# Designs tried in a protein design run: peptides against a protein of PDB entry 1ZZD. Part 23

Target 1, 109 residues: chain A of PDB entry 1ZZD
Amino acid sequence: FQVVNPYLLRDLVDLGIWDEGMKQYLITQNGSIQGLPNVPQELKDLYKTVWEISQKTIINMAADRSVYIDQSHSLNLFLRAPTMGKLTSMHFYGWKKGLKTGMYYLRTQ

## One batch from the design tools (peptide)

Design b1_p21_2_s2 (made by RFdiffusion4, then SolubleMPNN; from b1_p21_2, 9 letters changed)
Fold by OpenDDE base, seed 1:
Structure b1_p21_2_s2 (fold): chain B 109 residues (1-109), chain A 21 residues (1-21)
Amino acid sequence: as target 1 above (109 residues)
Amino acid sequence: MEEEYLEKIKNAEVSDGFEDL
């Protein structure tokens, strides 16, 4: 079952915009607040869902961490609508960035 | 095959779907 992020809930309450309508909205939007006009951009940036984060950024961060880690670590990537082009790009970009692991776990929406 | 693979890596930033990652 879907659970609202407790910190997001707190911030929405603090904004005074939390109600049953908001709850139902979040359920239908899989937790995304990106489409809400009454939410500050700062909060939208903070509470991006895994589907709203740039996977390129995730790869970059993983590559940066791999410099300091002996053993390869698994990497979870998230794509709403995977295509062969996207998968190929992920693979080659990860390789180009020097990731030690070939274990990329793909999650789809 | 190896050369083709290397070329794809070099051009990964402009490959299909890269902008949507």
Scores: peptide ipSAE 0.034, ipTM 0.420, DockQ to the pose 0.055
Fold by OpenDDE base, seed 5:
Structure b1_p21_2_s2 (fold): chain B 109 residues (1-109), chain A 21 residues (1-21)
Amino acid sequence: as target 1 above (109 residues)
Amino acid sequence: MEEEYLEKIKNAEVSDGFEDL
């Protein structure tokens, strides 16, 4: 099974920086390349993991989709370090954005 | 459908409690 994103793998190979050390680094970092100094910023922006993107953006996208459907989708949300404050904010923000079902599946790192 | 979309956009608010999301 593919452990590393195949498109990321391709781009790292094209950069000439792919090796066993890089592979092990990515495994340890759960796929994140944000900490790599030899990777262009444009690739870092492209290959953000689910833990590195704004969950607010995900909620906004879900709310936008819900305009065109009768029921909101079940929504997967990812928090690296969940707090009660963040959870409360997520619920209220989702409600304010007009999510109909409010079915949130929280995943933690 | 478009009207509902516009309504949702108009009701969107950014508050202090949501900045960390």
Scores: peptide ipSAE 0.044, ipTM 0.335, DockQ to the pose 0.094
Fold by OpenDDE base, seed 2:
Structure b1_p21_2_s2 (fold): chain B 109 residues (1-109), chain A 21 residues (1-21)
Amino acid sequence: as target 1 above (109 residues)
Amino acid sequence: MEEEYLEKIKNAEVSDGFEDL
């Protein structure tokens, strides 16, 4: 399986920080670069893994897509540490954003 | 029950856990 995004790999090479140590680090971190001090913040923001992205943002994006797609859509949400509060909030926020007829699937790390 | 549910939807942005989504 591919752990490192090919575009991320390119950017790390361009930064001159790609080596075997970096590769092993990314494998251990499941592709996350958030903990790397030698990576610009803009790249960290660009290359967030699914576990590092705000699920509220994903819900917003899904709602926006619904404007252009006249089809029922399935939404996948990812929570590293789900709580009852988060689950309830996602449900009601999705409803508020108009995702009333859409199914959402929760994935946990 | 329905009114309570609707109220929860209206206040979803201030609901417990919303800031952590």
Scores: peptide ipSAE 0.045, ipTM 0.405, DockQ to the pose 0.056
Fold by OpenDDE base, seed 3:
Structure b1_p21_2_s2 (fold): chain B 109 residues (1-109), chain A 21 residues (1-21)
Amino acid sequence: as target 1 above (109 residues)
Amino acid sequence: MEEEYLEKIKNAEVSDGFEDL
């Protein structure tokens, strides 16, 4: 089942735009608020779903962490529309960035 | 082979699908 982020819910209530219609919208959009015109951009940036964050950025962040740790932490990646090309690119890019371990977990929508 | 793998890594930025990550 789908659960709305409680902090997102709070912020939408604070904006005065939370109602049943908004709830249904979020359900149909899998939690995404990116398409809402009445939401400030700063909140859109804050509440990007895992499918809306660049996985390249996630790899970069993991590589940055690896500078100060002996072993790479678990890396979870999320692809909305995975292809062999994307998977290969992720693997090689991660390796290029110096990750000691490859992708730990892949999620697809 | 190691050299082939290294070449693949070097070209990862232009590999198929990289721009969509």
Scores: peptide ipSAE 0.036, ipTM 0.409, DockQ to the pose 0.056

Design b1_p21_2_s3 (made by RFdiffusion4, then SolubleMPNN; from b1_p21_2, 11 letters changed)
Fold by OpenDDE base, seed 3:
Structure b1_p21_2_s3 (fold): chain B 109 residues (1-109), chain A 21 residues (1-21)
Amino acid sequence: as target 1 above (109 residues)
Amino acid sequence: WEKEELERIKNAERSDGFEDL
């Protein structure tokens, strides 16, 4: 069950481009607005889906947070087309960055 | 062995294109 981000919905309404066609577009694009020509780049940068964010960046942010937390935190990673090589590289990179817990959840499209 | 493991990790990152993830 996919729910549209309420803040994204607000901003699309404020732009005056929200309609049934836009709703159907978002459903078919799994919430991505990257392909929309009438959306400012700043909003595209703000509303990246989990599939459009670098997973290396996610690991880096998790490692940075781990400096301030004593307990192991849950880490979720998202890959469009996972390969054994990519998975292995992510695990090793996470370990290199000092994550106490590796990848807790992997999600794929 | 820590240095060898680190080199293996670096090589794995380069070989599998993890920089693009």
Scores: peptide ipSAE 0.031, ipTM 0.397, DockQ to the pose 0.052
Fold by OpenDDE base, seed 5:
Structure b1_p21_2_s3 (fold): chain B 109 residues (1-109), chain A 21 residues (1-21)
Amino acid sequence: as target 1 above (109 residues)
Amino acid sequence: WEKEELERIKNAERSDGFEDL
């Protein structure tokens, strides 16, 4: 089941825009607030869902962490519409960035 | 061969590239 992020809930309440309509909107949008016109961009940037975050950034962060560890941990990546091209690009980009494990978990929406 | 292969893949995948991810 979907649970509203408690911090997001707090911030929406603080904005005075939390109501039943907002709740239903979030459920329909799988927790995304990107489409809300009455939410500051700062909050939209803060509360991106896993589907709205650049996976390239995730790989970069993983590569940065791998500098300090002997073995890279399993990485989870999320794609809305995976294609062979995207998968290949992600794999080889990760390799180029020095990810030691050629294995990652892919999640699809 | 790894470097050359990576370059080939990067060039081939521009239409459905990693930058959109």
Scores: peptide ipSAE 0.022, ipTM 0.394, DockQ to the pose 0.053
Fold by OpenDDE base, seed 1:
Structure b1_p21_2_s3 (fold): chain B 109 residues (1-109), chain A 21 residues (1-21)
Amino acid sequence: as target 1 above (109 residues)
Amino acid sequence: WEKEELERIKNAERSDGFEDL
């Protein structure tokens, strides 16, 4: 099963930002919320330490997602000016839209 | 479904713990 920190899950639900896209994003990021643009910095700081504790959870999540993510297909996106925020947002949007493949972002010069 | 998922996660955390740290 997907193992998300229950306190993190609660806080994301309380923020009204918990959905299937968020769930899949967290699985992909091994539970890291550091890159999420819609999460307050205070929560990022709070759960930074929690991440370090859940090594087994991270491994289990990684194992679980490897079964369900289709790695045979990759989505290549071309961005004129990629920023980390934009990449994260697009990744999140891709998951929210039900994309279960790896996404690669290429900068167009 | 959020409540069900939260309960599932709480139960999983109890069983798995942080034993591998």
Scores: peptide ipSAE 0.025, ipTM 0.302, DockQ to the pose 0.052
Fold by OpenDDE base, seed 2:
Structure b1_p21_2_s3 (fold): chain B 109 residues (1-109), chain A 21 residues (1-21)
Amino acid sequence: as target 1 above (109 residues)
Amino acid sequence: WEKEELERIKNAERSDGFEDL
């Protein structure tokens, strides 16, 4: 069961490109709009799916947020093709960046 | 962390293309 992001839906409606065909397209593309030629790049950047974002960037953002929290936060990472080496590297990179907790949960595509 | 562990991490990052994650 897939649900379209309600904010994405709003923006696509505002662009006047929302229809049943667009809905089916998003379902088949797992919510990605990256391949749509009639969508502004700024919206593509805004609505990147978890599979389209650098996991290193996510770790960096989490480390930046940790400056404002007194307790450890959980971090969810998403990999298309995880390997033990990648997982280990991400775990220790997070630690190096000052995350109080390592990788809490991994999701795969 | 032991120095050896740090080197293992660096090697893992290089071998698995961590910079491209």
Scores: peptide ipSAE 0.029, ipTM 0.412, DockQ to the pose 0.041

Design b1_p21_2_s4 (made by RFdiffusion4, then SolubleMPNN; from b1_p21_2, 10 letters changed)
Fold by OpenDDE base, seed 1:
Structure b1_p21_2_s4 (fold): chain B 109 residues (1-109), chain A 21 residues (1-21)
Amino acid sequence: as target 1 above (109 residues)
Amino acid sequence: WEEKELELLKNAEVSDGFEDL
């Protein structure tokens, strides 16, 4: 079964839009609310799924943390539609950003 | 091999190969 974020559930209830139809919609959309017209953009930004977050931003954040940490850390990356070009770009980008490890855990949808 | 790989990585052109989500 798919676990729905409890805070998202709360906010959808508070908006008065939570029902069985919404539940089924979220299941079919893998938890994404991005396509919902009646949800404020702020909530859409807050509740992005792992597939909706810029992996470039994640790499940047990891690189920024690496400046202050003297150990290699694991990085998980998520791509909906990986291509060889995208994978290569991520690899080289991460390297040039000064990540201490070239080892990334790649997950695909 | 490690040194060559390092140089390739350093000198490679980085393209923005992934779309903003």
Scores: peptide ipSAE 0.017, ipTM 0.323, DockQ to the pose 0.050
Fold by OpenDDE base, seed 4:
Structure b1_p21_2_s4 (fold): chain B 109 residues (1-109), chain A 21 residues (1-21)
Amino acid sequence: as target 1 above (109 residues)
Amino acid sequence: WEEKELELLKNAEVSDGFEDL
């Protein structure tokens, strides 16, 4: 049983607000982000309706967001030192491993 | 490499998480 939608997890990681406290909050709230003050309303609206849309639609929406994310990462590589790209890659790699292991995310210092 | 990593992450999200919701 997954408490947290993997696309939601990604979006929270992208916002930089994913931590153990957030994880525990989501567990207690059955995956709901509606009560989180630091989450954009657009994401709340998106994931509010997630239960009413097909899995295919969710995947398509996630794919569309990924294009936007890719563009933002490219801009970060351009605007910041190449180290930012490496950090971003490591961040998402850690997320990927966390998803597979049930840890969801491991911060690297 | 960044685009390839993003695609790998997308595939992982679909395969590892979404089916068990």
Scores: peptide ipSAE 0.018, ipTM 0.248, DockQ to the pose 0.082
Fold by OpenDDE base, seed 3:
Structure b1_p21_2_s4 (fold): chain B 109 residues (1-109), chain A 21 residues (1-21)
Amino acid sequence: as target 1 above (109 residues)
Amino acid sequence: WEEKELELLKNAEVSDGFEDL
């Protein structure tokens, strides 16, 4: 299990802001840099964690890929606070968007 | 049958309910 993306680590070192305090911060934030004031916005956008990306966007991206992929591919979804209502809506939305299979993996925070 | 079922569902009104995810 790796908390810090190795490419993110490189970029933080290049910015000159990598230290033990930063390391501990990232551990407590599950790899998120969104709360860091001294990090450029472009870098924050690049290194969004799976918890910071809209799962609806993930489904849309999967549906877009399915246009060129005949065989069903795996879909992984990450939910911070799943409810039965949300799960049901996601299932039907994914199906409506043309996904041949449901989600293979559901991850919760 | 998957394509036929999908066509039926595309025409159905489905609430997203998860835009904040």
Scores: peptide ipSAE 0.015, ipTM 0.310, DockQ to the pose 0.060; fails the geometry check
Fold by OpenDDE base, seed 5:
Structure b1_p21_2_s4 (fold): chain B 109 residues (1-109), chain A 21 residues (1-21)
Amino acid sequence: as target 1 above (109 residues)
Amino acid sequence: WEEKELELLKNAEVSDGFEDL
């Protein structure tokens, strides 16, 4: 099965357009939403391809959501070519942005 | 979390130590 970006999934659910058809579309398009007519252009610009999105933006969105939730969460990060330096920087950036307790799950291409 | 603390953390400028994809 194709792994869907969990933050994209959340945003599609919030739009009320997540269903089995949407899931199958994403699988066939390798996570791309560029061809979807019912998705706002702002979201298309945000997510691009699943492997060409800013992980800094993902962390910022997670920090923004932390204002409204009081629960611990797990964060999924995607890196094409991870290094220990990048991982460390992401960890400290997330901490400084006020991310709550949680686990960082790394996904690699 | 106190709201004032959350706002401070949210708006804090943080050094970016990694490259965006």
Scores: peptide ipSAE 0.016, ipTM 0.273, DockQ to the pose 0.133

## One batch from the design tools (peptide)

Design b1_p22_1 (made by RFdiffusion4)
Fold by OpenDDE base, seed 3:
Structure b1_p22_1 (fold): chain B 109 residues (1-109), chain A 22 residues (1-22)
Amino acid sequence: as target 1 above (109 residues)
Amino acid sequence: DEEEEELIEELEEILEEYDDLM
């Protein structure tokens, strides 16, 4: 299955345009909102600049119960039971906090 | 690490909201 960006989901809900049709659209478009006419350009610009990991990569990383994204900075996180959703959320949280060039290093206990 | 625990707590809150919306 495909994980939807939780921040994008919240923004779409705030716009009042989130529904089952929108969900299916995002799945078909691999999470891209660039083709949606009722989404503000500012929001499109925001999410086009976010580095996205392929779903295949996320699944593989989740299977290994660890994430290692080597960048200039580092952030170490220890998760008891990492899931695909948690890994995705962590990635986008890092971007939101300005860790675009940071390294994520997740370990399981 | 206190900063790590705070990040985990924030992520858990995001996931909880996400689950309610899906």
Scores: peptide ipSAE 0.015, ipTM 0.339, DockQ to the pose 0.025
Fold by OpenDDE base, seed 1:
Structure b1_p22_1 (fold): chain B 109 residues (1-109), chain A 22 residues (1-22)
Amino acid sequence: as target 1 above (109 residues)
Amino acid sequence: DEEEEELIEELEEILEEYDDLM
Protein backbone atom coordinates (compact mmCIF):
# COMPACT_ATOMS: atom_id res chain seq x y z
CA PHE B 1 0.00 0.00 0.00
CA GLN B 2 0.98 3.64 -0.47
CA VAL B 3 0.41 6.67 1.70
CA VAL B 4 -1.74 9.35 0.10
CA ASN B 5 -1.46 12.86 1.49
CA PRO B 6 -4.96 13.93 2.55
CA TYR B 7 -4.20 17.62 1.99
CA LEU B 8 -3.11 16.88 -1.54
CA LEU B 9 -6.23 14.84 -2.14
CA ARG B 10 -8.40 17.71 -0.95
CA ASP B 11 -6.63 20.21 -3.16
CA LEU B 12 -6.90 17.97 -6.19
CA VAL B 13 -10.61 17.59 -5.54
CA ASP B 14 -10.95 21.35 -5.15
CA LEU B 15 -9.22 21.77 -8.50
CA GLY B 16 -11.74 19.36 -10.00
CA ILE B 17 -9.07 17.07 -11.38
CA TRP B 18 -9.46 14.11 -9.04
CA ASP B 19 -10.56 10.93 -10.77
CA GLU B 20 -9.57 7.29 -11.12
CA GLY B 21 -6.88 8.21 -13.61
CA MET B 22 -5.36 10.69 -11.20
CA LYS B 23 -5.50 8.12 -8.43
CA GLN B 24 -3.64 5.59 -10.53
CA TYR B 25 -1.13 8.23 -11.59
CA LEU B 26 -0.34 9.11 -8.00
CA ILE B 27 0.14 5.45 -7.18
CA THR B 28 2.67 5.05 -9.96
CA GLN B 29 4.42 8.30 -9.04
CA ASN B 30 4.66 7.67 -5.30
CA GLY B 31 2.37 10.59 -4.59
CA SER B 32 4.29 13.10 -6.67
CA ILE B 33 2.34 15.77 -8.53
CA GLN B 34 5.40 17.39 -10.07
CA GLY B 35 4.64 15.96 -13.48
CA LEU B 36 1.01 17.04 -13.62
CA PRO B 37 0.39 19.81 -16.15
CA ASN B 38 -2.94 20.88 -14.70
CA VAL B 39 -1.64 21.63 -11.22
CA PRO B 40 -0.49 25.18 -10.39
CA GLN B 41 3.23 25.52 -9.77
CA GLU B 42 2.67 27.00 -6.35
CA LEU B 43 0.92 23.81 -5.29
CA LYS B 44 3.71 21.71 -6.74
CA ASP B 45 6.18 23.71 -4.71
CA LEU B 46 4.08 23.36 -1.60
CA TYR B 47 3.63 19.63 -1.91
CA LYS B 48 7.24 19.10 -2.79
CA THR B 49 7.97 20.25 0.73
CA VAL B 50 5.17 18.12 2.12
CA TRP B 51 6.47 15.15 0.18
CA GLU B 52 9.87 15.60 1.74
CA ILE B 53 8.26 15.58 5.15
CA SER B 54 6.37 12.45 4.21
CA GLN B 55 9.54 10.66 3.22
CA LYS B 56 11.17 11.64 6.47
CA THR B 57 8.16 10.31 8.32
CA ILE B 58 8.31 7.01 6.49
CA ILE B 59 11.98 6.69 7.27
CA ASN B 60 11.39 7.40 10.92
CA MET B 61 8.64 4.83 11.09
CA ALA B 62 10.80 2.24 9.42
CA ALA B 63 13.61 2.93 11.83
CA ASP B 64 11.56 3.03 14.99
CA ARG B 65 7.80 3.37 15.19
CA SER B 66 7.97 4.42 18.80
CA VAL B 67 10.30 7.25 17.88
CA TYR B 68 7.95 8.36 15.17
CA ILE B 69 5.03 8.44 17.54
CA ASP B 70 7.07 10.39 20.02
CA GLN B 71 8.13 12.86 17.37
CA SER B 72 4.57 13.37 16.23
CA HIS B 73 3.51 14.20 19.75
CA SER B 74 6.49 16.45 20.29
CA LEU B 75 5.99 18.36 17.07
CA ASN B 76 2.31 18.84 17.76
CA LEU B 77 3.22 20.45 21.05
CA PHE B 78 5.45 23.02 19.36
CA LEU B 79 3.07 24.58 16.84
CA ARG B 80 4.43 28.00 17.70
CA ALA B 81 7.33 27.10 15.47
CA PRO B 82 7.77 28.37 11.90
CA THR B 83 5.56 27.30 9.00
CA MET B 84 7.74 24.30 8.30
CA GLY B 85 7.26 23.14 11.83
CA LYS B 86 3.52 23.49 11.55
CA LEU B 87 3.48 21.54 8.31
CA THR B 88 5.54 18.81 9.89
CA SER B 89 3.20 18.62 12.84
CA MET B 90 0.17 18.42 10.60
CA HIS B 91 1.71 15.69 8.55
CA PHE B 92 2.78 13.64 11.53
CA TYR B 93 -0.61 13.94 13.12
CA GLY B 94 -2.32 13.00 9.89
CA TRP B 95 -0.07 10.02 9.50
CA LYS B 96 -0.75 8.89 13.03
CA LYS B 97 -4.48 9.11 12.45
CA GLY B 98 -4.04 7.23 9.21
CA LEU B 99 -2.16 4.48 10.95
CA LYS B 100 -4.87 4.12 13.53
CA THR B 101 -7.75 4.08 11.08
CA GLY B 102 -6.12 2.99 7.83
CA MET B 103 -7.55 6.13 6.26
CA TYR B 104 -4.16 7.42 5.13
CA TYR B 105 -3.43 4.51 2.82
CA LEU B 106 -4.16 3.80 -0.81
CA ARG B 107 -3.84 0.20 -1.91
CA THR B 108 -2.25 -0.71 -5.19
CA GLN B 109 -3.92 -3.23 -7.48
CA ASP A 1 -2.96 25.67 22.91
CA GLU A 2 -5.41 27.44 20.66
CA GLU A 3 -3.26 27.08 17.56
CA GLU A 4 -2.93 23.36 18.17
CA GLU A 5 -6.65 22.95 18.57
CA GLU A 6 -7.32 24.84 15.36
CA LEU A 7 -4.80 22.71 13.54
CA ILE A 8 -6.31 19.50 14.86
CA GLU A 9 -9.79 20.60 13.88
CA GLU A 10 -8.68 21.47 10.37
CA LEU A 11 -6.81 18.22 10.01
CA GLU A 12 -9.73 16.18 11.25
CA GLU A 13 -11.95 17.87 8.70
CA ILE A 14 -9.51 16.99 5.94
CA LEU A 15 -9.27 13.41 7.15
CA GLU A 16 -13.03 13.09 7.24
CA GLU A 17 -13.22 14.32 3.67
CA TYR A 18 -10.44 11.96 2.72
CA ASP A 19 -12.29 9.04 4.23
CA ASP A 20 -15.39 9.92 2.25
CA LEU A 21 -13.40 10.01 -0.96
CA MET A 22 -11.66 6.67 -0.44
Scores: peptide ipSAE 0.012, ipTM 0.289, DockQ to the pose 0.029
Fold by OpenDDE base, seed 2:
Structure b1_p22_1 (fold): chain B 109 residues (1-109), chain A 22 residues (1-22)
Amino acid sequence: as target 1 above (109 residues)
Amino acid sequence: DEEEEELIEELEEILEEYDDLM
């Protein structure tokens, strides 16, 4: 199961380009929008992960989960045995905390 | 790097509370 970054989802909906095809594209691209020509550069820049931080640091912070960072500077968290409710709660919590960049996808292991 | 440390703090806080939810 995959959950799209709620901030990205919001922005894609606002652009009027969110659909099932877009969802599948994001899944195949591990949440990256960098390759999409119809997305404004400003939005691409907004969702770039801070690549300068250590991958080791990120992994250590997510002690009970897996972290993946791709070449396009997307960040994905892989959760062990999450429920739909827990995933939803995480998204809402993230929204309330105002996380601005770095996380593209939450995915189950 | 100050910007890096600020981001790390934010992520640590979120992850800590995510763990509480899990």
Scores: peptide ipSAE 0.012, ipTM 0.301, DockQ to the pose 0.059
Fold by OpenDDE base, seed 5:
Structure b1_p22_1 (fold): chain B 109 residues (1-109), chain A 22 residues (1-22)
Amino acid sequence: as target 1 above (109 residues)
Amino acid sequence: DEEEEELIEELEEILEEYDDLM
């Protein structure tokens, strides 16, 4: 699955650089932001260190339910039956924080 | 957007259910 990490999405939105071009870039780069010129190095370093964990979490959460991040963009997030563990908790925490920060989500079911 | 807020509230409820499972 090609899914964007909720924390990364939030940070990109906060930077005001989230758009269709950014979305497509992330898709082609498997979620990596290392090559983006308009992203602060601090943010690159952050997501470099958590890259493996973030991708693992996304894979674990991919499943039947689909949630769209609808800010004039079509980005799919898939929810799977939750598993016990810190990684899963972090994923849902990021998701919940994304909702509360004014991001528009659309549940597809 | 009122419709947006309603949808967010629904999604937050779903997320809370997941939190309870963890």
Scores: peptide ipSAE 0.008, ipTM 0.270, DockQ to the pose 0.040

Design b1_p22_1_s1 (made by RFdiffusion4, then SolubleMPNN; from b1_p22_1, 11 letters changed)
Fold by OpenDDE base, seed 3:
Structure b1_p22_1_s1 (fold): chain B 109 residues (1-109), chain A 22 residues (1-22)
Amino acid sequence: as target 1 above (109 residues)
Amino acid sequence: SAEEEEKLKELEEILKKNSSLE
């Protein structure tokens, strides 16, 4: 069971980007907003956790793993080697196309 | 759905173009 940080919730609401899809995304990401393209870097820095300091390294080490983001509808994407940059690009495009409430399946080839 | 499949194809193309980000 996870609870969204109330201050983060407030800031996301103020940005006008809070919705059910965002909620589910945060739950699957253990409260991390580092991968969200529509969030100002200042907020990302504010809510950065100790476990997110070396996020890029962690993602690279887990490049052979599948990433599952649970949301209402599913969208499957296959990546040869998922990296921080690739995940960011995927999320950005998904956000732009209104896939915020879509479930993301990231799998390695 | 057909719409999701189309969006997936578009996303794949964007990712191919931006494969050099890292």
Scores: peptide ipSAE 0.015, ipTM 0.253, DockQ to the pose 0.071
Fold by OpenDDE base, seed 5:
Structure b1_p22_1_s1 (fold): chain B 109 residues (1-109), chain A 22 residues (1-22)
Amino acid sequence: as target 1 above (109 residues)
Amino acid sequence: SAEEEEKLKELEEILKKNSSLE
């Protein structure tokens, strides 16, 4: 399970290129848009440097199935420097939002 | 449920002492 970057999703929708095909592409490319011919280079450059975003926003989006990339029974979160405090906060917030399956994958850079 | 309520209370207490999500 991977969650689409909310800013990337917004930009792709604004470009009018978001569809099921794009969703499947992002799944296979682990969220990378570098290989897309119909995306402006400016956006590619922008998201090349994007790693960390608000985890609260990600969890909010995960509660809405519209941002699910892969399997709905898991959740992938990305943190640069996870701490016990942050992990606890994510678990609490996820639980409160009705994510019955807790954090399945934690990825760090 | 009672189990959910207890879990939420425990997590809330932990969060008071720990870092925020952001």
Scores: peptide ipSAE 0.016, ipTM 0.291, DockQ to the pose 0.265
Fold by OpenDDE base, seed 2:
Structure b1_p22_1_s1 (fold): chain B 109 residues (1-109), chain A 22 residues (1-22)
Amino acid sequence: as target 1 above (109 residues)
Amino acid sequence: SAEEEEKLKELEEILKKNSSLE
C-alpha cells in the first residue's frame, strides 16, 4: 500500500510544485511522492512513514487545496478513459512526457 | 470552479468503482 500524510498537499503547494500533473500523479500513486525528483528527500522521508489514504481522499484533498484548477484539458483526457487500465496508462504517459520535456512546471495547459 | 468540481466527482466515481489500493 501507499503511505500518505494528510498534509502532503499543503507542503506541495508551499513548495510551489502543485499543479494538474502533480494531482493526477498522486491519484494514480495513491498519494506517494517517493518517485518525484523535485521533492526534497527530507520531505519524502517524513511522509513515507505515516498512513494509507484512499484515492477518493486524495481527490478530495486535492480539490480542497487546488490553487491551480484551471487545467481542464488534462483532467478531461483522463476522465474520458473508459477503463482503469487506460487511466493509469495515460497518467504515466502524461507524467513521463512532462518530466522528459520540462513540462512538469507548466501551470497552464 | 463548478466545472472542475464536477470533473473531480466524476473521477472519484471512476476510482471508487475500480479501487485497487495496496
Scores: peptide ipSAE 0.009, ipTM 0.247, DockQ to the pose 0.064; fails the geometry check
Fold by OpenDDE base, seed 4:
Structure b1_p22_1_s1 (fold): chain B 109 residues (1-109), chain A 22 residues (1-22)
Amino acid sequence: as target 1 above (109 residues)
Amino acid sequence: SAEEEEKLKELEEILKKNSSLE
């Protein structure tokens, strides 16, 4: 059984270090953040004591949030003449941008 | 809007199904 720690996701976003590189790192490191030089030791110590987390769940949660946030930002560009087609494009754009480069925008929701 | 929320849910489901962590 794996424990989902929503605070880990929050902290990574708050640090502004969540991106595609971070995602891949977590995959290769089985969810461990202990080897990350840009993470404060305090946070490493905090999560070191936590039960094993579901990396899949964490990434999915981050992805969902990214889609939501990027969608809201992109929606502003289409407010003048929104269409279903534009909304669809906006959603996918937000997803791609959020997971790979813009996940740090979660804090700006 | 309701349409936007529905589309967002669809995308979230796709993301879950296509997770690279599977």
Scores: peptide ipSAE 0.006, ipTM 0.209, DockQ to the pose 0.102

Design b1_p22_1_s2 (made by RFdiffusion4, then SolubleMPNN; from b1_p22_1, 9 letters changed)
Fold by OpenDDE base, seed 5:
Structure b1_p22_1_s2 (fold): chain B 109 residues (1-109), chain A 22 residues (1-22)
Amino acid sequence: as target 1 above (109 residues)
Amino acid sequence: DEEIKKLLEELEEILKKNSDLV
């Protein structure tokens, strides 16, 4: 199955870089944005696909689903002092929101 | 590739209807 993070599309639109060319690129890259030069590295780190993250990381994020991260405080800290740890936390927040709403990932077989 | 294409198209439709969902 393939999984696409719905928030990725939102952020690409917000950056003003979403167009037909971007869409086709993502299709050929199986949803990966790692090779795009006009995407901030922070977004690349945040939206790594399951193939670009270790299984350990994915499992740990799922196991820690009970951890709550305040969005405003988390984003504020990220903007002031971005770290890999904070990026992971932000990704986890998205994951948690997806578990709550069912809209973190769009899936198909 | 076809699966990703379908997913992206569905996401575009969702955003068009309600940007708050994604």
Scores: peptide ipSAE 0.027, ipTM 0.491, DockQ to the pose 0.017
Fold by OpenDDE base, seed 1:
Structure b1_p22_1_s2 (fold): chain B 109 residues (1-109), chain A 22 residues (1-22)
Amino acid sequence: as target 1 above (109 residues)
Amino acid sequence: DEEIKKLLEELEEILKKNSDLV
């Protein structure tokens, strides 16, 4: 499976570097932007993938992940037909559940 | 990959219309 951060997508659009090439890059790189030379380091630090963060950070994110996994079915429903309303709902749901790592969308390849 | 592609396409369409996600 792959995890996509919609806020990363937004920031890439805001940077003006989102295009078809970038989209394909993210698909092939499993959402990682660490290898992109035209992305500011601050964004790379902000949007690290699960295997790019420290083990300690992963442990600290266990609660967030658990909540996400437990609600995978409902989240997947949102992803089947994403709308602005659904994205907002997911954000608030994550906030309500105490998620600290932003919202991620889970899909299979 | 196909599902990820679909997700990105759908999100891209949303972002084209709206810059704010929340």
Scores: peptide ipSAE 0.023, ipTM 0.386, DockQ to the pose 0.021; fails the geometry check
Fold by OpenDDE base, seed 3:
Structure b1_p22_1_s2 (fold): chain B 109 residues (1-109), chain A 22 residues (1-22)
Amino acid sequence: as target 1 above (109 residues)
Amino acid sequence: DEEIKKLLEELEEILKKNSDLV
């Protein structure tokens, strides 16, 4: 089934457009941002391909990870639990594909 | 859709608890 990627909310917050109105819009659009004029096309393309992850996996990963972005298109992922490593790698594959820079790192505590 | 609404609410709560994601 279609799930909402937690990084979508992060990216919308980074764009400064996340509010209650945006939340309601996403609800009416079933999580799609394709119709938003203020969202970069690259971001739309990224989230077009990252919907195929189980809700349970997304929730578990969001709870057990820390994300640091050192650049606009770089991602550093810090896992709180090593057991989430493989699942996290699969989840962020789509994100990695959308990165403009080559900086993608996975760290464990 | 109620399912999307619930999912967004859950994720929003997780993001609130995990500020590193936002």
Scores: peptide ipSAE 0.042, ipTM 0.551, DockQ to the pose 0.023
Fold by OpenDDE base, seed 2:
Order: sequence, then C-alpha cells, then structure tokens
Structure b1_p22_1_s2 (fold): chain B 109 residues (1-109), chain A 22 residues (1-22)
Amino acid sequence: as target 1 above (109 residues)
Amino acid sequence: DEEIKKLLEELEEILKKNSDLV
C-alpha cells in the first residue's frame, strides 16, 4: 500500500500550512509534498520515498509511537527488510526532529 | 485516493487525541 508518513502531518502542522486545502491536495497527490512551494527541501527529501507497507502499521505507529520507539523488538522488525529499515530511519529522524522535550529525545536515542 | 483519504482522516483523529504528536 502507498501510505503517508505519520510524521508528515506533524511537520506540516508545525509549518502552519496544514488545513483542509492541504489535506485535499495530499489526497490528490497520493501523499506527495514534492510540489509544494512552501515546504523546505529537506522535508521534501525526507518524505520523498513512499513505501509499500500496511496502512494499519502506519496508523498504529502514529497512535502509539512512544511505545513503538521504546520497543527494541519492534524496531528490529522494521529493520529487517531494507524497505522497512528505510522507513524506520525516516520515522526516527522525523520524530527526533520534532522532539520538544528532553524526555522524548532520550527515548529516541 | 480513497486509501490516502482514509489514512489522513485517521491521522487527523490521532493527532487530535495525541497533542504531543505535534
């Protein structure tokens, strides 16, 4: 399944550009932000690759990200396959980049 | 498009429930 990174929404909100229009845009663009002029290139690079993974997995990660990050076996599962490894790396980077407290940062190390 | 729509809707709901996501 072509899915959207759960942290993309967070980053778009942080940029202050998330709204219904943006939502509809992403829907029509299959989750791609490459065409957005007001998004930093580094974010475009970060979310450039789309992975074939279960939408349920993505939703679960977004719903309980802290537990996911804290579970070594969960991390290992995502590191097993190259595609999942890339996903994990991207998620870790995205989550760490958006961390606002020291506690969360410590958990992601 | 429907899959992405559903995903984004779910993510929005999760975001509302988990304020620390932002």
Scores: peptide ipSAE 0.058, ipTM 0.566, DockQ to the pose 0.020

